# Peptides against a protein of PDB entry 6B4J: the designs that were tried, part 83

Target 1, 315 residues: chain A of PDB entry 6B4J
Amino acid sequence: DITMQWYQQLQDASMQCVLTFEGLTNSKDSQAKKIKMDLQKAATIPVSQISTIAGSKLKEIFDKIHSLLSGKPVQSGGRSVSVTLNPQGLDFVQYKLAEKFVKQGEEEVASHHEAAFPIAVVASGIWELHPRVGDLILAHLHKKCPYSVPFYPTFKEGMALEDYQRMLGYQVKDSKVEQQDNFLKRMSGMIRLYAAIIQLRWPYGNRQEIHPHGLNHGWRWLAQILNMEPLSDVTATLLFDFLEVCGNALMKQYQVQFWKMLILIKEDYFPRIEAITSSGQMGSFIRLKQFLEKCLQHKDIPVPKGFLTSSFWRS

## One batch from the design tools (peptide; made by RFdiffusion4, then SolubleMPNN)

Design b1_p16_8_s2 (from b1_p16_8, 8 letters changed)
Fold by OpenDDE base, seed 5:
Structure b1_p16_8_s2 (fold): chain B 315 residues (1-315), chain A 16 residues (1-16)
Amino acid sequence: as target 1 above (315 residues)
Amino acid sequence: SDEELQELLNAPLSLP
């Protein structure tokens, strides 16, 4: 399976990255620990500062992240920090930055769906300049949300239930599995972030270049989902999240072909979702159905709430 | 048809 090969390649690359900076992360030396902490803060704090407030502030954050990745010193926590402070510094920062972008999907976007767009445009712009960060974003995303690949992890003989639950993307702490609503909320945030990344370009970059992971991957994702059996509650939830965020962009890009895809979802895929939906799970199904019916009736998919406008970039 | 579906699903991947 080509999709699973791609998944595994990204996971292997991510694992190799971790091994590369293990000397920095496992060091008992006080200076190395200080450098590690400074680099981690320099990589992650700017991402946490991303907001919908002003385009100028977003540009400052982008420039700071790009400067750090370019080996330039940046101010973090009142100190000058550079990836050149340690030979493994760049690999560590790239990994932690990518991890933090995905974590913002998992946490911030999960709670505030409009936050997907400013986070995604920074992530996309950084990916364009630093492809390795993009690969690591995918690796982190795929590991936390296998539905972003998409695939459904299978239980293997001899596997512990907790390990299977973690593979599915659940958090398991002290032998307690995460509640389904919290799980779906986190998965939704990550899918929404992904759907935003694939359609957004950093406006101050070289827009003549092809998007490093563009809308063609959105089509691929939909195609793969439709070729899979639906999963109870999960498929209806995430398909809605995806279409709400990137449906307008896909409509504009693929026109008639995308409308054929939506008709296929309505006519062929909805009955399959319905067949596995319990009475207690009808909320996600109904929401998807109503969204699709509205889009087909109006022959339009609305621009998602929080989409960045020209006025945002002038602020 | 299944063929039409596969063509549709693969079409954008083949588009430049």
Scores: peptide ipSAE 0.029, ipTM 0.678, DockQ to the pose 0.427
Fold by OpenDDE base, seed 2:
Structure b1_p16_8_s2 (fold): chain B 315 residues (1-315), chain A 16 residues (1-16)
Amino acid sequence: as target 1 above (315 residues)
Amino acid sequence: SDEELQELLNAPLSLP
């Protein structure tokens, strides 16, 4: 399976990255520990500062992240910080930055769907300049949300139930599995972030270049989902999240072909979702139904709430 | 075309 090969390749690359900076992470030297902490803050704090407030502020954040990844000194916590302070500094920063982008999907976007767009446009722009960060974003995303690949992890003989639950993307703490609503909320945030990344380009970059992970991956994701048996509640939830965020962009890109896919979803795939939907899961099902019906009736998919306008970039 | 859609749906996921 080519999809699973891609998944595994990204996980292997992520694992190799962790091994590469192990010297920095495991060092007992006081100076190395200080450098590690400074680099971690320099990588993650700018991402946490991303907001929908002003395009100028978003540009400042982008420039800071790019400067850090380019080996330039940046100000963080009142100190000058550079990846050149340690031989493993760049690998560590790339990994932690990618991890933080995915975490913002899992936490911030999960709670505030509009936050997907400013986070995604920065992530896309950084990915364009730093491909390794993009691969690490995918690796972190795929590990936390296998439905972003997409695939459904299978239980293997001899596997602990908790490990299987973690593979499915659930948090398990003190032998207690996460509640389904919280799980779906986190998965939704990550899918929405991904759907935003694949359609957005950093406006101050070289727009003549091909998007490093563009809308063709959105088409691939939909195709793969449609070729899988639906999962109870999960498929209806995430399919809606994906289409709400990137459906307008896919419509514009693929035109008649996209509408044929949408009809296929409504007529052939939707009944399969219905067949596995319990009475307690009707909310996600109805939401997807209403979205599909409205889009097909109006022959339009609305621009998602929070989409960045020209006025945002002038602010 | 419907063929192009099916090709796109069946297209091996181009590994980046």
Scores: peptide ipSAE 0.030, ipTM 0.683, DockQ to the pose 0.220; fails the geometry check
Fold by OpenDDE base, seed 4:
Structure b1_p16_8_s2 (fold): chain B 315 residues (1-315), chain A 16 residues (1-16)
Amino acid sequence: as target 1 above (315 residues)
Amino acid sequence: SDEELQELLNAPLSLP
C-alpha cells in the first residue's frame, strides 16, 4: 500500500545515506577518524543542549546546526569543524543529526514530556531549510517506532523472535527483551516529539511557506490509526500521547471536523480498544478515556504543558 | 464537511 511504500522509500534513502558515508565511518586513517568524531560531536552536542530555558539559547543552537549543515565552520570541542573536511561529511552529519533528534524523543521526551516542544521547533526549522534531514528524521523515527507511520509489523515465516521484537520497536540486549513499560515510555517520547514537530514552525524562518510535514500529517496519522485494529496497551497509550500534544493544534486547524473525529474515537473506536484491554492494562485506557471525556465535556483541548509562548522567544 | 471527514477517515491523506 501507499503507506508501506512511503515507509520503504524512507528506509531505502536512509540505507543509501549510510552507504554513502561508509568510507568516512570505516576509515582506519587517523585524520579521518578525528574528522568523524569531530563531525559527530558537532552534529549531536547542540541537540543535547536544547532546553526549555530561553529562546535566545535555542536560537543559538539552531544557528549553529544550520551553519554546520550549510558548510560553514562551527566551533565544537574547542576546534573549528566543517562538513567540508570530508566528501561524505554532509551526509554523515545529516544522518547523525536526524538520529540524535529521534534519540532525544526516545530518551529526553520520554522522561520529560515538556522537552518535546523546544526539540521539535528546532527539528522543524532545520527540516524546512534541510529537507534531507527531515526525511532522515522520519526514517529513524519509523524504524524505532513503526507506530509513528503507523503500521504494525508482522511476523514472517522463518523470522527470529528477537528480530520481530526489534521490528516492533523493542530493545533486545543479551537475548532479553525490554520491559513493556520501558518500551511504551520510549514509544511515547517519540510520538510526542512527532506530534510536536508537525505543529511547530521556527519563528525566525519564512513562515509563509507550507510546513514541510505539517498538521495534515497529524490528521492522516489519526485517520490511519482509526482504520487499524487497536493493539493492546499500545494504541491507547500512543493515541493519548498524540492527542495531548497536538490535539489543541488539530482543534484549531480542523474545528468542527476535529470534534467529529473525537466523537468517533469515543463512540466507535473506544469499544474496540476496551475489548482488547486486559485488567492489568486499564491504566492506559482509563487515561485516554478520561482525557477525551474531559475534552468533549469542556469543548476544549488544553494547550500542552511545555508549549512555547511568546515570552519564551523574548527571553 | 461530514463527507470530507468520512473521506479522510476512509482514505487518509496522501503521503508527500
Scores: peptide ipSAE 0.033, ipTM 0.705, DockQ to the pose 0.237
Fold by OpenDDE base, seed 3:
Structure b1_p16_8_s2 (fold): chain B 315 residues (1-315), chain A 16 residues (1-16)
Amino acid sequence: as target 1 above (315 residues)
Amino acid sequence: SDEELQELLNAPLSLP
């Protein structure tokens, strides 16, 4: 399976990255610990500062992240911080930065869907300049949200139920599994972030280059989802999230072919979703249904709320 | 065409 090979390759690369900076992370030396904490803050704080307030502030954040990844000193917590402070500093920062982008999908976007766009445009721009960060974003995303690949993890003989639940993307704490609504909320945030990344280009970069992970991956994702059996509540939720965020972009890119795909979803795939949807899960199904019916009726997919306008970039 | 759509669905775009 090509999809599973790709998934595994990214996970292996991520694991190798962790092993590469293990010396920094496991050091008992006080100076190394200080460097680690400074690098971690320098990598993650700028991402947490991303907001929908002003394009100028977003540019400052981008420039700070890019400077850090380029080996330049940056100000963080009142100190000058550089990846050159440790031989493993760059690998560590790339990993933590990628992890933080995915975490913002999981937390911030999950709670505030509009936050997907400013986070995604920074992530896309950084990915363009630093491909390894992009691969690590995918690795983190795939691990936390296997539905972003997409695939459904299988229970293996001898596996603990909790480990299987974690593979499915659930949080399990103190032998208590996460509630389904919280799980879906987090998965939604990550899918929305991904759907935003694949369509957005940093406006101050070299836009003549091909997007490092563009809308073709959005088409692939949809095709793969449609070739899979639907999962109760999950498929309807995430398909809606994906189409709400990137449906307009996919429509513009693939035009008639995309409309045929929407018809296929409505006519062929919906009955399969409906067949596995319980009365308590009808909310996600109905929301997807209403969205598709509206889009098909109007022959238009709206620009998503929070999409970055020219006015945003002039602020 | 419907054939093109089926090709796209059956042979999804290449993974990176």
Scores: peptide ipSAE 0.033, ipTM 0.701, DockQ to the pose 0.270

Design b1_p16_8_s3 (from b1_p16_8, 6 letters changed)
Fold by OpenDDE base, seed 2:
Parts: C-alpha cells; structure tokens; sequence
Structure b1_p16_8_s3 (fold): chain B 315 residues (1-315), chain A 16 residues (1-16)
C-alpha cells in the first residue's frame, strides 16, 4: 500500500529527527537546558500568536519564524535566540514548530474553525521555504489523526486497549478514554487545518512555484476515504469538515471531475454511511446530507467562513 | 483524466 508506505516513511523521519536532537533534550548541562527552553519558546510562541485580526501581524509572525529557521537571531522572551546556539538547534526547532502547528489544529481550530486559514497560510508558506517542516507537520498530523492519512488503525493481538485507543487518536489519561465529542472535535480541527493548508499559498512568496503539498493531495485524501468502509460517526464528521473547508477550492481546480466525485459521494458512499449510523449519531450524518444536497442543488460549494480576503492582507 | 479518476477511486464513474 503506497499510502501506508508514505505514512511509515514520515513517521520514521520524525523518529529520526527526535533521535538527532536527543543530545539537546536529554542534556543535564544548565546552558543546554536554557538553550532548549529558549529555542522551544522561539519556535512555538509565534505560532500561538497567529490570529484572524490583521494581515500585517500575520506577516510579522511569518517573518519571525522564517528568520529563526534561516539561522538568524530572533527576539524571544527578551533574549536573542538562534538555532546556531546548539548543533541540534535547527532539528529541534523544526520538530517543535511542526508539532505546534498541528497542536493549533487540535486545539485552536477545533474550537474556532475560522482559525484554520491564518494558521494554514503561515504553515504553507513556511513549508514552501522549509520542506522538512512540512514533512514533520504531516508526521505529527498523521500520528494524532490517522484519518488525515487516511487509514483506520487495527487492533493487533496482544495490544493493550489503551494503546489501541491512542492509535485511533483518543487521549487516554488515568485509564479513562476521552469522550467521543471531544475526540471528534480535535479530529475535526486537524482535518480542517489540513484542508486549509493544501489550498493556501503564502501571498508574499513565489506563487509561480508548485505548492509543496497542494490540492492533488486533497483529491487523494477523498479517493482514499471513498475506498474505505465508513467508520461510524467519524467518516461523516471528517468528510463534512474536509468538504466544507476545501470543497470550493477542489471544485475550482477539478471542475467536472469534482462534481462526478461529489455525485459518487452522495449516491454511492452516503448510503453506506447511513447504514452504519445510529440514532445517536444522526447529527453528523444530517450535516453531511444537507451539505451534499445543497451543493448538488446549487452546483456550487460556498467559500468557507474565515477564508482570507484581500482586505485581510491590507490590514 | 476520467481514467485516472476511475483508477484513483476504484469506482466506475457514472457518466453525468
């Protein structure tokens, strides 16, 4: 399976990255610990400052992240911080930055769907300039949300139930599994962020270059989902999330082919979702139904709420 | 191409 090979390659690269900076993370030296904390803050704080407020502020955040990744000193916590302060500094920053982007999907986008777009456009722009950050974003995303690959993890003989639940993307704390609503909320946030990344380009970059992980991966994702048996509640939820965020862009890019796919979803795949949907899960099912019916009736997919306009970039 | 789509989806594209 080519998709599973790709998944495994990204996970292996992520694990290798962790091993590469293990000297920095495990150091008992006081100076190394200080550098680690400074680098971690420099990598993560700018991402947490991403907002829908002003394009000018978003540009400042982007420039700061890019400067840090380029080996330039940046101000963080009142100190000058550079990846050159430690031989493992760049690898550590790339890993922590990528992790933070995915965390913003899991937390911020999960609670505020509109936040997907400013986070995604920064992530896309950084990915274009720093491909390793993009690979690490995918690795973190795939590990937290296997449905972003997509695949459904299987229970293996001798596996602990908690480990299986974690593989499915659930948080398990003190032998208590996360509630389904919270799980779906986090998965939704990550899928929405991914759907935004694949369609957005940083407006101050070279837009003539090919998107490093563009809409073709959105098409691949849909194709793979449709080739899988639906999972109760999960498939209806995430398919809606993906199409709501990325459907307009896919429609514009693939035109007639996209509409053929949407008809296939409605006529062939949707009944399979219905067959596994319980009465308690009708909410996700109904949302997807109404979305598909509206889009097919109007022959249009609306621009998603929170999509960045020209007025945003002038602010 | 429509053929590439069919291969990707493993579904016969019903002609609209």
Amino acid sequence: as target 1 above (315 residues)
Amino acid sequence: SDEELQELLNFPLTEP
Scores: peptide ipSAE 0.033, ipTM 0.723, DockQ to the pose 0.129
Fold by OpenDDE base, seed 4:
Structure b1_p16_8_s3 (fold): chain B 315 residues (1-315), chain A 16 residues (1-16)
Amino acid sequence: as target 1 above (315 residues)
Amino acid sequence: SDEELQELLNFPLTEP
């Protein structure tokens, strides 16, 4: 399966990255530990500062991240920090930055859906300039949310239940699996972030180039989901999340073909979701139903709440 | 093209 090969290739690249900076992460040297901490903060703090407040502030954050990845010194925690402080510094920063973007999907976007857009536009812009960060974003995203690939992990003989639960994207702490609502909330955040990334371009970049991971991957994702058997509650939740965030962009890009796909979702795929939906899962099902019906009735998908406008970039 | 999209996605979009 080409999709699984792609998944595995990204995971292998991520693992190789971890091995590359192992010397930095495992060092007992006081100076190396200090460098590691400074680099980790320099990579992650700017991402945590991303907000919907002003385009100018977002530009400052972007420039800081790009400067760091370009080997330039940046101010972090009152110190000058550079990836050149250690031979493994760049690999470490790229990995931690990518991890932090996905974590913002998992945490911030999960709680505040509109936060997807400012995070995604920075991630997209950084990906254009630093393709390795993009690959690492995908690797982290796919590992935490296999539904972003999409694929459904299977239980193998001899596998521990906890390991299987983790493969499905569940958090397992002290032999306790997270509650389904928390799981779906995290998955929703990551899918929403992904759906935002594939449609957004950094407005100050070279727009003549093709998006490194654009809307064609959104179409691919939908097609792959529709070719899979639906999962109880999961499919209805994530399909809604995806369409709410990028449905308008897909509609504008693919027009008639998008509407054919939406009709297919409503007429062929939605009944399959209904067939596996229990009475306790009707919330996600009803939400998807109402969304599809509204979109088909109005022949329009609304621009998602929090979408960045020209006025945002002038602020 | 519509055909290229269908081929790329291995997903039969219902023809109108």
Scores: peptide ipSAE 0.030, ipTM 0.718, DockQ to the pose 0.114; fails the geometry check
Fold by OpenDDE base, seed 3:
Structure b1_p16_8_s3 (fold): chain B 315 residues (1-315), chain A 16 residues (1-16)
Amino acid sequence: as target 1 above (315 residues)
Amino acid sequence: SDEELQELLNFPLTEP
């Protein structure tokens, strides 16, 4: 399976990255520990500062991240920090930065859906300039949310139930699995972030270049989802999340072909979702139903709430 | 049709 090969390749690259900077992360030296902490803060704090408030502030954050990745010194925690402070510094920062972007999907976007867009546009712009960060974003995303690939992890003989639950993306703490609502909330955030990344370009970059992971991957994602058996509650939730965020962009890009896909979703795939939906899971199902019906009726998919406008970039 | 579905699902839309 080509999709699984791609997934595994990204995971292998991510693992190799971790091995590359293991010397920095496992060092007992006080200076190395300090450098590690400084680099970690420099990589992650700017991402946490991303907000919907002003385009100018977003540009400052982008420039800071780009400067750090370019080997330039940046101010972090009142100190000058550079990836050149350690031979493994760049690899470490790229990994931690990518991890943080996905974490913002998992946490911030999960709680505030509108936050997807400013985070995604920065991530997209950084990915364009630093492809390795993009690959690591995918690796982190795929590991935390296999539905972003998409694939459904299978239980293997001899596997512990907890390990299987973790493979599915659940958090398991003290032998207690995460509640389904919290799980879906986190998965939703990550899918929404992904759906935003694939459609957004950094406005101050070289727009003549092809998006490094563009809307064609959105089409691929939908195609793969539709070729898979639906999962109870999960499929309805994530399909809605994806279409709400990038449906308008896909509609504009693929036009008639997109509408054919949407009809297919409504007529062929949606009944399969219904068949596996319990009475307690009707919320996600109804939400998807209403969305699809509204879009088909109006022959339009609305621009998602929080989409970055020209006025945002002038602020 | 199932064929139209397969066509949509099996062929990555080449970016225009």
Scores: peptide ipSAE 0.033, ipTM 0.733, DockQ to the pose 0.553; fails the geometry check
Fold by OpenDDE base, seed 5:
Structure b1_p16_8_s3 (fold): chain B 315 residues (1-315), chain A 16 residues (1-16)
Amino acid sequence: as target 1 above (315 residues)
Amino acid sequence: SDEELQELLNFPLTEP
């Protein structure tokens, strides 16, 4: 399976990255610990500062992240920090930065869907300049949300239930599994972030180049989802999240071909989702149904709430 | 239909 091979390659690359900076992370030396903490803060704090407030602030954040990744010193916590302070500093920063982008999908976007766009445009722009960060974003995303690949992890003989639950993307703490609503909320946030990344380009970059992970991956994702058996509540939820965020962009890009796909979803895939939907799960199904019916009736998919406009970049 | 889906999925993506 080519999709699973791609998944494994990204996970392997991520694991190799972790091994590369293990010396930095496991060091007992006080100076190494200080460097690690400074680098971690320098990588993650700017991402947490991303907001919908002003385009100028977003540019400052982008420039700071790019400077850090380029080996330039940046100010963090009142200190000058550089990846050159340790031979493993760049690998560590790239990994932690990518992890933080995905975490913002999991947390911030999950609670505030409009936050997907400013986070995604920074992530896309950084990915364009630093492809390794992009691969690590995918690796973190795929690990936390296998539905972003997409695939459904299978239970294997001898596997602990908790390990299987973690593979499915659930948080398990003190032998307690995460509640379904919280799980779906986190998965929704990550899918929405991904759907935003694949359509957005950093406006101050070289836009003549092809998007490093563009809308063709959105088409691939939809195709793969439609070729899979629906999962109860999950498929209806995430398909809606994806289409609400990137449906307008896909419509503009693929036009008639994309409308054919939406018709196939309505006519062929909906009955399959309905067949596995319990009475208590009808909310997600109904929301998806109403969305698609409205889009097909109006022959339009609305621009998602929070989409960045020219006025945002002038602020 | 499954055939229509397969055809759509195998069809080259049209760029505008």
Scores: peptide ipSAE 0.032, ipTM 0.722, DockQ to the pose 0.576

Design b1_p16_8_s4 (from b1_p16_8, 9 letters changed)
Fold by OpenDDE base, seed 3:
Structure b1_p16_8_s4 (fold): chain B 315 residues (1-315), chain A 16 residues (1-16)
Amino acid sequence: as target 1 above (315 residues)
Amino acid sequence: SDEELQELLNAPLQDA
């Protein structure tokens, strides 16, 4: 399976990255610990500062992240911080930065869907300049949300139930699995972030270059989902999240072909979702149904709420 | 048809 090979390659690269900076992470030296904490803050704080307030602030954040990844000193916590402070500093920062982008999907976007766009445009722009950060974003995303690949993890013989639940993307704390609503909320945030990344280009970059992970991956994702058996509540939720965020962009890119796919979803795939949807899960199903019916009726997919306009970039 | 579906699903992957 090509999709599973790609998934495994990204996970292997991510694991190898962790091994490369193990000396920094496991150091008992006081100075190394300080450097680690400073690098971690320098990598993660700018991402947490991303907001929908002003394009100028977003540019400042982008420039700071790019400067850090380029080996330049940046101000963080009142100190000058550089990846050159440790031989493993760059690998560590790339990993932690990628982890933080995915975490913002999981937390911030999950709670505030509009936050997907400013986070995604920074992530896309950084990915364009730093491909390794992009691969690590995918690795973190795939690990936390296997539905972003997409694939459905299978229970293996001898596996603990908790480990299987974690593979499915559930948080398990003190032998308690998270509630389904919280799980879906986190998965939704990550899918929405991904759907935003694949369509957005940093406006101050070289837009003549091909998007490093563009809308063709959005089509691939849809194709793969449609070739899979639906999961109860999960498929309806994430398919809606994906189409709400990137449906307009896919419509503009693929035109008639995209409409054929929407018809296919409505006519062939929807009955399969309905067949596995319980009465308690009808909310997600109904939301997807109403969205598709509205889009097909109007022959249009609306621009998603929070999409970055020209006025945002002038602020 | 299943073939038309597969063609639709594969079309943008061939142009990439």
Scores: peptide ipSAE 0.031, ipTM 0.708, DockQ to the pose 0.405
Fold by OpenDDE base, seed 5:
Structure b1_p16_8_s4 (fold): chain B 315 residues (1-315), chain A 16 residues (1-16)
Amino acid sequence: as target 1 above (315 residues)
Amino acid sequence: SDEELQELLNAPLQDA
């Protein structure tokens, strides 16, 4: 399976990255610990500062992240920080930056769907300049949300239930599994972030270059989802989240072909979702139904709320 | 048909 090979390759690359900076992360030396903490803050704080407030602030954040990844010194916590402070500094920063982008999907976007767009445009722009960060974003995303690949992890003989739950993307702490609503909320945030990344380009980059992970991956994702048996509540939730965020972009890109896909979703795939939907899980199902019916009736998919306009970039 | 679905699903991947 090509999809599973791709998944595994990204996970292997991520694991190799972790091994590369293990000396920095496991060091007992006080200076190395200080460097690690400074680099971690320099990589993650700018991402946490991303907001919908002003395009100028978003540019400053982007420039700071890019400067850090380019080996330039940046100010963090009142100190000058550079990846050159340690031979493993760049790999560590790339990994932690990618992890933080996915974490913003999991936390911020999960709670505030509009936050997907400013986070995604920075992530896309950084990915364009730093492809390794993009691969690590995918690796973190795929590990936390296998539905972003998409695939459904299978229970293997001898596997602990908790490990299987973690593979499915659930948080398990003190032998307590995360509640389904919280799980779906986090998965929704990550899917929405992904759907935003694949359609957005950093406006100050080289727009003549091909998007490093563009809308063709959105089509691939839909294709793969439709070729899978739906999961109760999960499929209806994430399919809605994906289409709400990138459906307008896919419609504009693929035109008649996308409408054929949407009809297929409504006529062939939607009954399969209905068949596995319990009375207690009708909320996600009804929301997807209403969305599909509205889009097909109006022959339009609305621009998602929070989509970045030209006025945002002038602020 | 399943063939039409596969063709539709593969079309943008061939054009990209």
Scores: peptide ipSAE 0.031, ipTM 0.709, DockQ to the pose 0.440
Fold by OpenDDE base, seed 2:
Structure b1_p16_8_s4 (fold): chain B 315 residues (1-315), chain A 16 residues (1-16)
Amino acid sequence: as target 1 above (315 residues)
Amino acid sequence: SDEELQELLNAPLQDA
């Protein structure tokens, strides 16, 4: 399967990246430990500062991340920090930066859906300039949210239940599995971030270039989901999240073809979701139903709440 | 294209 091959290639690349900076991470040298911590902070703090407040501030954050990845010194924690301070510094920073972007989907976007857009536009712009960061974003995303690939992990003979639960994306702590609501919230955040990344371009980049991971991957994601059996609560939740965030962009890009797909979702796939939906899961089902019906009735998909306007970039 | 849509919609299921 081409999708599983792609998934595995990204996981292998991510694993190889971890191996390349193992010398930095496992060093007992005090200076190497200091460099590691400084690089980790320099990679992650700017991402945590991304907000919906002002476009000018978002540009400053972008420029700082890009400078760091370009081997330039940046100020972090009152110190000058550069990836050139250690031979494994660049690989480590790329990995930690990508991990942090996905973590912002899992945490910040999960709690504040509108945060998807400013995070995604920075991630997209960095990906355009630093393709390896993009591949690592996908690797982290796919590992935490297999539904972003999409695929459904299977239980293998001899597998521990906890390991299977982790493969499905659940957090398991002290032999306690995460509650379904918290799980779906985190998955929703990551899917919303992904749906934002594939449609957004950094406005100060070379917009004439092809998006490094554009709306064609959104189309692929939908097609793959529709070919899979729905999962109880999960499919209805994530399909809604995806369409709410990128449905307008897909509509504009694919026009009549997108409407054909949306009709197929409503007429053929939606009944399959209904058939597996319990009375306790009607919330996600009803939300998807109402969204599809409204979009088909109005022949329009609304621009998502939090979409970055021209006024944001002038602030 | 409509053909590409059909190809994507008919893409083989990931063998589990």
Scores: peptide ipSAE 0.035, ipTM 0.671, DockQ to the pose 0.107
Fold by OpenDDE base, seed 1:
Structure b1_p16_8_s4 (fold): chain B 315 residues (1-315), chain A 16 residues (1-16)
Amino acid sequence: as target 1 above (315 residues)
Amino acid sequence: SDEELQELLNAPLQDA
C-alpha cells in the first residue's frame, strides 16, 4: 500500500545516507576519527541542551544547529567545528542530528512529556530549512516506532523471535526483551514528539511557507490507525498520547470534521479496543476513554501542558 | 456506515 511504500522509501533514503558517510565512520585514520567525534558532538549536544526554560536559549540552540547545517563553523567542545572538515561531514551531521531528535523523544519526552514542545519546535524549524533532516527524522522515528507510520510489523517465516520483537520497537538485550511498561513509555515519548512536530512552526521563520510535515499528517495518522485492527495496550496508549498533544490543534484546524472523527473513535473504535483488552491492560483504555468522553462532553480539547506561549518566546 | 467513515477519512487527504 501507499503507506508501506512511503515507509520503505524513507528507510531506503536513510540507508543510502549511512552509505554516503561510511568512509568517515569506518576510517581508521586518527584525523578522520577526530573529525567524526567533533561532528557528532556538534550535531547532538545542542539538541540535548533544549529545555523549557527560556525562548532566547532555544533561539541560540536553533541558530547553532542551522549554522552547522549551513556549512558555517560552530564552537563545540572548545573547538571550531564545520561540516566542511570532511566531504561526508554534512550527510553525517544530518543523520546524527535527526537520530538525536528522535532519541530525545524516546528518552526525554518519555520521562517529561512537556519537553516535547521545545524539542519539536526546533525540529520543525530545522526541517523547514533542511528538508533532508526532516526525512531522516521520519526514517529514525518510523524505525524505532512503527506505530508512528502507522503499521504493525508482521512475523515472517524464518524470522528470529528477537528480530520480530525489535521490529515491533522492543529493545532486546542478552536475549531479554524489554518490559511492556518501558516499551510503552518510549513509544509514548516518540508519538508525543511527532504530535508536537506536526503542529509547531518556528516563530522566527517565514510563516508564509507551508509546514513541511503539518497537521494533514496528523489527520492521516488518525485515519490509518482507525483503518487498522487495534493492538492490545499499544493502540489505546498511543492514541491517547497523540490526542492529548495535538487534539487541540486538530480541533482548531478541522473543526466539525475532527469532532466527527472523535465520535467515530468513541462509537466504532472503542468497542474494538475493548474487545482485545485484558483486565490487566484496562488502565490504558480507561485513560483514553475518559479523555475522549470529557472532550466530547465539553466540546473542547485542552491545550496540552507545556505548550509554548508568547511569554516563553519573550523570555 | 463504512462509506461515511471512508469519506471522512479521505476528505482532508484529497484537499492536500
Scores: peptide ipSAE 0.035, ipTM 0.716, DockQ to the pose 0.391

